# Designs tried in a protein design run: peptides against a protein of PDB entry 5EIB. Part 338

Target 1, 366 residues: chain A of PDB entry 5EIB
Amino acid sequence: VDLEPGTMDSVRSGPFGQIFRPDNFVFGQSGAGNNWAKGHYTEGAELVDSVLDVVRKESESCDCLQGFQLTHSLGGGTGSGMGTLLISKIREEYPDRIMNTFSVMPSPKVSDTVVEPYNATLSVHQLVENTDETYCIDNEALYDICFRTLKLTTPTYGDLNHLVSATMSGVTTCLRFPGQLNADLRKLAVNMVPFPRLHFFMPGFAPLTSRGSQQYRALTVPELTQQMFDSKNMMAACDPRHGRYLTVAAIFRGRMSMKEVDEQMLNVQNKNSSYFVEWIPNNVKTAVCDIPPRGLKMSATFIGNSTAIQELFKRISEQFTAMFRRKAFLHWYTGEGMDEMEFTEAESNMNDLVSEYQQYQDATAD
Target 2, 366 residues: chain A of PDB entry 5EIB as posed
Amino acid sequence: VDLEPGTMDSVRSGPFGQIFRPDNFVFGQSGAGNNWAKGHYTEGAELVDSVLDVVRKESESCDCLQGFQLTHSLGGGTGSGMGTLLISKIREEYPDRIMNTFSVMPSPKVSDTVVEPYNATLSVHQLVENTDETYSIDNEALYDICFRTLKLTTPTYGDLNHLVSATMSGVTTCLRFPGQLNADLRKLAVNMVPFPRLHFFMPGFAPLTSRGSQQYRALTVPELTQQMFDSKNMMAACDPRHGRYLTVAAIFRGRMSMKEVDEQMLNVQNKNSSYFVEWIPNNVKTAVCDIPPRGLKMSATFIGNSTAIQELFKRISEQFTAMFRRKAFLHWYTGEGMDEMEFTEAESNMNDLVSEYQQYQDATAD

## One batch from the design tools (peptide; made by RFdiffusion4, then SolubleMPNN)

Design b2_p29_5_s4 (from b2_p29_5, 18 letters changed)
Fold by OpenDDE base, seed 5:
Structure b2_p29_5_s4 (fold): chain B 366 residues (1-366), chain A 29 residues (1-29)
Amino acid sequence: as target 1 above (366 residues)
Amino acid sequence: SLVEQIQEQLEKRREEARRRREERRRARE
């Protein structure tokens, strides 16, 4: 789905364009112009019913509908505005189904779109209330991984999207292969989301290796385990050491000893015990899939529900506040029928979320 | 417990957020 036709043509012409049904391509003509309000209230509102018709048709064809997965950007107008409109409409029609998102967070390092903080804040306000699970894929983190770890001098959207795809493949491993931990979206939510509003995940992937060093790297279970918990391998620009893990899932892929995995996972928890909440028992889940990713002997994917995710929301909030206090660019949103009060409510709700994470971070068992 | 207090505050905030959403929905209809 897009409000611009050119994106659909790019998907169709891509190597996997034929996997999608032609009738499932829904697109507009005018785009959202990087405006959340256009995506949510005007251009997106005109298109949403056509998308819902496709969603209904596909849902009816499912043998067992678990829920929905949305991949979208929070910096743009379509992914943020129309994406959150779609989430709201689907939630209204399917209130008992899981809503899962892969939400790409904006970064000034990647895009010069000045209104991204507005789009992101307005989106987070919707995601807090209408999603059950949200993977926070932060363009800040992706850029830093590409530049610092992968040694790419000028990271491109292609480079970032490669990391996104690897992460998405990793976190969905248990959903795609039978007999795994968290084999369905609901089980994942039960294991990962102790509190309904605290459903924002920090994904991570190992190995992250530059092309020049790949030949010198031995991949072992201990190394994968260590790298998976390294802040430099997180796809969200948060340091886990600045917070506490509420819940963790680790997904190992490849031929390895389950015993060795369990030992290394226990060791990393014990070494990092101060970074876990003590009042959630058995809050680390491990899965092993014998099928490695394409081109790798083994990998590990991390899913963390950490109070450190507040760093991401604080960054967005600071950028939002800097613009909003000056009422910069607000006329583009109010002209689409938004009230300034909606901005204040979105800011307030995101700040409340930050406060909630901090309270749980400071909570003790006594 | 502190956890229970946080939970109670969270529930109140959720109810308020839900109410505000319903009010906005009704105002647009």
Scores: peptide ipSAE 0.050, ipTM 0.682, DockQ to the pose 0.650
Fold by OpenDDE base, seed 1:
Structure b2_p29_5_s4 (fold): chain B 366 residues (1-366), chain A 29 residues (1-29)
Amino acid sequence: as target 1 above (366 residues)
Amino acid sequence: SLVEQIQEQLEKRREEARRRREERRRARE
């Protein structure tokens, strides 16, 4: 789905474009122009019914519908505005199904779009209410991984999207292969989301290796485990050491010893015990899938629900507040039928979310 | 417990937020 036809043509002409049904390409003629309000109230609102018709058709064709997965950017107008409209409409029609998102957070290091903090704040306000699980994929963190870890001098969107794809493949492993931990979206939510609003995850993927070092790197369970828990490996621009893990899931792929995985996972928890809440028992879950990802002998995917995620929301909030206090660019949103009050409410809800994470971070066992 | 107190406060905030959303929805109809 896009409000711009050119994006759909790029997907269709791509090496995997044929895996999608032609009739499932829903697109507009007029883009959102990086405006959340155009995506949510005008251009996106005109297209949403056509998208919902396709969603219904595909949902009816499912033998067992678990839920929905949306991949979108929060910095743009379509992914943020129309994406959150679509989430709202799907939630209304399918209230008993899991809403899962891969939400790409904006970064000034990656995009010069000045209104991204507005689009992101307005989107987070919707995601807090209408999603069950949100993987926070932060362009800031992806850029830093590409630059520091992968040793890419000038990271491209292709490089960032490669990390996103690896992560998405990793976190969906349990859904795609039988006999795994979190074999359905609901079980994942039960294991990962102790509190309904605290459903924002810090993803990570290992191994991440520069092209120059790939040949020399031994892929071992200890190395995967260590890299997966490294703050520099997080795909959200947060330091887990500044917060506490509420819940963690680790998904290993490839032929490895389950005993070795369990030992290394226990060791990393013990070494990092101060960074876990003590009042959630058995808050680390581990799965092993014998099927490696394509091109790797083994991998590990990390899913963290950490109070450190508040750093991401604080960054967005600070950027939002700096613009909103000056009423900068607001006329572009109000001209599409938005009220200024919606900005204030979105800001307030995001600040409440930050406060909620902080309170759980400071909570001790009685 | 502190966790229960946090949960209760958060539930109240959620109810208030829902009420405000419903009020705005009704004001747009």
Scores: peptide ipSAE 0.113, ipTM 0.738, DockQ to the pose 0.757
Fold by OpenDDE base, seed 3:
Structure b2_p29_5_s4 (fold): chain B 366 residues (1-366), chain A 29 residues (1-29)
Amino acid sequence: as target 1 above (366 residues)
Amino acid sequence: SLVEQIQEQLEKRREEARRRREERRRARE
């Protein structure tokens, strides 16, 4: 789904364009112009019913509908505005189904779009209320991984999207291969989300290796485990050491010893025990899938529910507040029928979320 | 004019947007 035809044409003409049904390409003509309000209230609102018709059709064709997965950017107008509109509409129609998102967070390091803080804040407000699971994929973190870890001098969107795709493949492994831990979206939510609003995850992937070092790196379970818990491997721009893990899931892929995985997972938990809440028992879950990802002998994917995620929301909030105090660019949103009150409500809800994470971070076992 | 037609379409979209916002507000109350 897109409000711009060019993106859809690129997907259709791409190497995987044939895997999608032609009728499932729903697109507009005008785009959102990086405006959340155009995505949510005007341009996107005109297209949403056509998207819902496709969603219904595909849902009816499912033998066992678990829920929905949305991949979108929070910085743009389409993924942000229309994406959150679609989430809201799907939630209304399918209240008993899991809503999962891969939400790409904007960064000034990657994009010069000035209104991204507005789009992100307005989107987070919707995600807090209408999603059950949100993977926070931060363009800032992706850029830093590409630059520092992968040794890419000039990271491209292609390089960032490669990390996103690897992560998405990793976190969905248990859904695609039966008999694993978190084999469905609901089980994942039960294991990962101790409190309804605290459903924002820090994803990570291992191995991350520069092209120059790839030939010299032995892939071992200890190395994967160590890298997976390294703050530099987090695809959200927050340091886990500044917070506490509420819950963690680790998904290993490839032929490896389950015993070795369990030993290394225990070791890393013990080493990092200060970074876990003590009042949630059995808060680390491990899965092993014998099927490696394409081109790798083994991998590990990390899913962290950490109170450190508040750093991401604080960054967005600070950028938002700096613009909003000046009423900068508000006329682009109000002109689409938005009220300034909606900005204040979104800001307040995001600040409340930050406060909630902080409270649980500071909570001790009674 | 083509400009007037575009403006009328934009106004209709804005009115529909307002209606949907009000409907969502009522659904939360």
Scores: peptide ipSAE 0.019, ipTM 0.531, DockQ to the pose 0.020
Fold by OpenDDE base, seed 2:
Structure b2_p29_5_s4 (fold): chain B 366 residues (1-366), chain A 29 residues (1-29)
Amino acid sequence: as target 1 above (366 residues)
Amino acid sequence: SLVEQIQEQLEKRREEARRRREERRRARE
């Protein structure tokens, strides 16, 4: 789905364009112009019914509909505005289904779009209310991984998207292969989301290796485990050492000893016990899939629900506040029928979320 | 417990926020 036809043409002409049904391409003509309000109230609102018709059709074709997965950007107008409109409409029609998102967070290191803080804040407000699980994929973190870890001098969107794809493949492993822990979206939510609003995850992936070091790196369970918990491997720009894990899931792929995995997972928890809340028992879940990802002998994917995720929201909030206090660019949103109150509410809800994470972080200090 | 106190406060805030949203939705309809 896009408000711009060119995006759909790019997907169709791409190496995987033929895997999608032609009728499942829903697109507008005018685009959102990086404006959340155009995505949510005007251009997106005109297209949303056509999208819902496709969603209904595909939902009816499912033998067992678990829920929905949306991949979108929070910096743009379409992914943020129309994406959150779509989430809201799907939630209304399918209240008993899991809403899962892969939400790409904007970064000034990657995009020069000045209104991204507005789009992100308005989107987070919707995600807090209407999603059950949100993987925070932060362009800041992706850029830093590409630059620092992968030693790419000039990271491209292709490089970032490769990390996103690897992460998405990792976190969905249990959904795609039978006999795994967290084999459905609801079970994942039950294990990962102790409190309804605290459903924002920091994903991570291992191994991350530069092209020059790939040949010399041993892939062992201890190394994967260590790297998976390293802050430098987090796809969200927050340091888990500045917070506490509420819940963790680790997904190992490849031929390995389950015993060794369990031992290493126990060791990493014990070494990092100060970074876990003690009041949630058995808050680390481990899965092993014998099927490695393509091109790797083994991998590990990390899903963390950490109070440190508040750093991501604080960054967005600070940028938002700096613009909103001056009412900068606000007329582009109000001209599409938005009220200034919607901005204040979105900001307030995001700040409340930050405060909630902080309170749960501090609850372990007794 | 402190956790229970936090949960209770959060639930109250959620209910208030939900009420405000419903009131606004009704005002737009």
Scores: peptide ipSAE 0.077, ipTM 0.705, DockQ to the pose 0.670; fails the geometry check

Design b2_p29_6_s1 (from b2_p29_6, 14 letters changed)
Fold by OpenDDE base, seed 3:
Structure b2_p29_6_s1 (fold): chain B 366 residues (1-366), chain A 29 residues (1-29)
Amino acid sequence: as target 1 above (366 residues)
Amino acid sequence: REEEFEKRRKELLEEARKKRAEREARRAA
């Protein structure tokens, strides 16, 4: 789905374009112009019913519909505005199904789009209420991984999207292969989301290795486990050491010893025990899939529900507040049918979310 | 929201205490 036709043409002409049904390509003509309100109230609202018709058709063809997965950017107008409209409409029609998102957070290091803080804040407001699980994929963290870890001097969107795709493949492993822990979206939510509003995850993927170092790197369970819990490996721009893990899932892929995985996972939990809440028992889940990812002998994917994710929301909130106090560009949103009050509601809800994470961070087992 | 938070926190704390006691009992056996 896109408000621009060119994106769909790129997917259709791509190496995997034939895996999608032609009738499932829904697109507009005008685009959102990086405006959330165009995506949510005007251009996106004109297109959403056509998307919902496709969603219904595909849902009716499912023997056992678990839920929905959306991949979108929060910085743009289409992914943010239309994406959150679509989430809302799907949630209204399928309230008993899981809503899962891969939400790409904007960063000034990656994009010069001035209104990204508005689009992100307005989107987070919708995601707090209408999603069950949101993987926070922060373009800032992805850029920093590409630059520092992968040794890419000039990270491209292709480089960032490679990390996104690896992560998406990792976190969906249990859904795609039978006999795994978290084999369904609902079971994942039950294991990962102890509090309904606190459903924002820090993903991570290992191995991350520079091209120059690939030939010298052994892929071992200890190294994967160590890298997966490294603050520099998080695909959200927050430091887990500044917060506490509510829940963690680790998904290992490849031929490895379950015993070695369990030993290394126990070791890393013991070493990082101060970074876990003590009042959520058995809050680390481990899965092993014998099928490695393409091109790797083994991998590990991390899913962290940490109170440190508040650093990401604080960054967005600070940027939002600095613009909103100046009433910068508000006429672009209000001209598309938004009320100025919706900005204040979105800001408030995001600040409440930050406060909720802080309360759980400070909560002791009394 | 604050009341729901505190309620859910208390429930989790009670579950955690119960599971801790069950682990301690299994280690003492």
Scores: peptide ipSAE 0.023, ipTM 0.475, DockQ to the pose 0.017; fails the geometry check
Fold by OpenDDE base, seed 5:
Structure b2_p29_6_s1 (fold): chain B 366 residues (1-366), chain A 29 residues (1-29)
Amino acid sequence: as target 1 above (366 residues)
Amino acid sequence: REEEFEKRRKELLEEARKKRAEREARRAA
């Protein structure tokens, strides 16, 4: 789905364009112009019914509908505005189904779009209310991984999207292969989300290796385990050492000893025990899939529900507040039918989410 | 003008918090 036709043509002409049904391409003509309000109330509102018709048709064709997965950017007008409109509408029609998102967080290092803090804040407000699981994929973190870890001098959207695709493939492993932990979206939510509002995940991937170092790197279970818990391997720009893990899932892929995985996972938990909450029993889950990712002998994917995710929301909130105090570009949103109160409601909800994460970070077992 | 804006922003923030609490209470009922 897009409000611009050119994106759909790029997907169709791509190496995997034939995987998608032609009738499932829904697109507009005018775009959102990086405005959340255009995506949510005007241009996106005109297109949403056509998208919902496709969603209904595909849902009816499912033998067992678990829920929905949305991939979107929170910086742009279409992904943020129309994406959150679509989430709201799907939630209204399917209140008992899981809503999962891959939400790409904006960064000034990646985009010069000045209004991204507005689009992100307005989106986070909707995600808090209408999603059950959200993978926070932060363009700040992706850029830093590309530059610092992968040694790319000028990271491109292609380089960032490669990390996104690796992460998405990793976190969906248990859904795609039988007999795994978290084999359905509801079990994932039950295991990962102890409190309904605290459903924002820090994904991570290992191995992350520069092209020059790939030839010299042994891939071992201990090395994968250590890297998976390293802040430098997180796809969200927050340091897990500044918070506490509420829940963790680790997904190993490739031929390895389950015993060795369990030993290394226990060792990393014990070494990092101060970064876990003590009052959630069995809060670390491990899965091993014998099928490696393409081009690797083994990998590990991390899913963390950490109170450190508040650093990401604080960054967005600070940027939002600095713009909103100046009334910068507000007329572009209010001209599309938004009330100034909606900005304040979104800011408030995101700040309350930050406060909730901090409360659970500071909570001790009684 | 900036003081008036910050005053109005605080009022809107309180109204927004109240509306959210009322929505949460209705969802929990």
Scores: peptide ipSAE 0.023, ipTM 0.492, DockQ to the pose 0.031; fails the geometry check
Fold by OpenDDE base, seed 4:
Structure b2_p29_6_s1 (fold): chain B 366 residues (1-366), chain A 29 residues (1-29)
Amino acid sequence: as target 1 above (366 residues)
Amino acid sequence: REEEFEKRRKELLEEARKKRAEREARRAA
């Protein structure tokens, strides 16, 4: 789904465009112009019913519908505004199904779009209320990985999208291969989300490889485990050492010893015990899939529900507040039928979320 | 554990719906 036809044509003409049904390409003629309100109230609202018709048709064809997965950007108007409208409408029609998102967080290092903090804040407000699971894929972290770790002097969207693709493939491993831990979206939510509002995940991947580096570095299980818990491997720009893990999932792929994985996962938990909450029993889950990702012998994917994710929301909130206090560009949103009060409500709800994470960070076992 | 999760999820959804209806009512006024 897009409000711009050119993006859909690029997907259709791409190497995997034929895996999608032609009737499942829904697109508008007028883009959202990086405006959340255009995506949510005007251009996106005109297109949403045609998307819902496709969603219904595909849902009826499922033998067992677990839920929905949305991939969207929170900086742009289509992914943020129309994406959150679509989430809201699907949630109303399918209240018993899991809503999962891959939400790309904006960064000034990647885009010069000045209104991204508004689009992100308005989106986070919707995601807090209408999703069950949200993978925070932060363009700040992706850029820093490309620049610092992968030594790419000029990171491209192609480089960032490679990291996104590796992460999405990693976190969906248990859904695609039978007999794994978290084999369905509901079981993942039950294991990862101790508090319904605190459903924002820090993803990570090891080994970090560029799209051009077919370096078959055979990593060991200890090396994979250490890299997976390294803050430099996190695809959200947060330091886990500044918070506490509520829950963790680790997904290993490739031919390895389950015993060695369990030993290394126990060792890393014991070494980092101060960074876990002690009052959530069995809060680390491990899965091993014998099928490696294409081009790697072994990989590990990390999913962290950490109170350190508040650093990401604080960054967005600070940028939002600096613009909103000046009433910068508000007329672009209000002109599309949005109320100024909705900005204040979104800011308040995101600040409440930060306060909730801080409360559980400071909580000790009584 | 799953029953407790579904209960908490249902409570959140009901609260979110209530907050949405209150926002929509304030916009219509």
Scores: peptide ipSAE 0.099, ipTM 0.648, DockQ to the pose 0.896; fails the geometry check
Fold by OpenDDE base, seed 2:
Structure b2_p29_6_s1 (fold): chain B 366 residues (1-366), chain A 29 residues (1-29)
Amino acid sequence: as target 1 above (366 residues)
Amino acid sequence: REEEFEKRRKELLEEARKKRAEREARRAA
């Protein structure tokens, strides 16, 4: 789905274009112009019914519909505005299904789009209310990984998207291979989301290795375990050491010893016990899939529900507040039928979310 | 844990629907 035809034509003509049904390409002509309100109330609202018709058709063809997965950006107008409209409409029609998202967070290091803080804040407000699980994929973290860890002098969108694809492949491993822990979206939500509003995840992937050092790096279970818990390998720009893990899932892939995995996972928890909440029993889940990712002997994927994710929301809130106080570009949104109160409601709900994470960070076992 | 999750999820969905209906009513006015 897109509000611009050119992106859809690129996917259709690309090496994987034939994987998708031609009728499942739904697109507009005018685009969103990086405006959430165009995505949500005007251009996106004109297209949403055509998307819902396709969603219904594909849902009816499922033997067992677990839920929906949306991949979108929060900085643009289409992914943010139309994406959240679509989530809302799907939630209304399928209230008993899981809503999962891969939400790409904007960063000034990657994009010059001045209104990204508005689009992100308005989107986060919708995600808090209408999703069950959200993987926070932060362009700032992806850029920093590419530059610092991968030693790429000038990271490209291709380099960032490679990290996104590896992460998405990792977190969906249990859904794609039989006999795994968290084999469905609902079980994942039950295990990862102790409080319904606190459903934003920090994904991470290992191994991350620069091209120049790949030949010198052993791939071992201890090294994977150490790297996946390193703050520098988080795909969200927050430091887990500044918060506490509510829940963790670790997904190992490749031929390895379950015993060695369990030992290393116990060791990393014990070493980092101060960064876990003590009042959630069995809050770390581990899965092992014998099938490695393409091009690797083994990998580990991390899913963290951490109170440290408040750093990401604080960054967006600070940028939002600096623009909104000046009423900068506000007329572009109000001219599309938005009320100024919707900005204040979105800011308030995101600040409430930050306060909720802080409350559970400071909570002791009673 | 699953029953508690489904209960809390249902409550959140009911609240979200109510808030949405209130917003739509304010925009139609």
Scores: peptide ipSAE 0.025, ipTM 0.614, DockQ to the pose 0.910

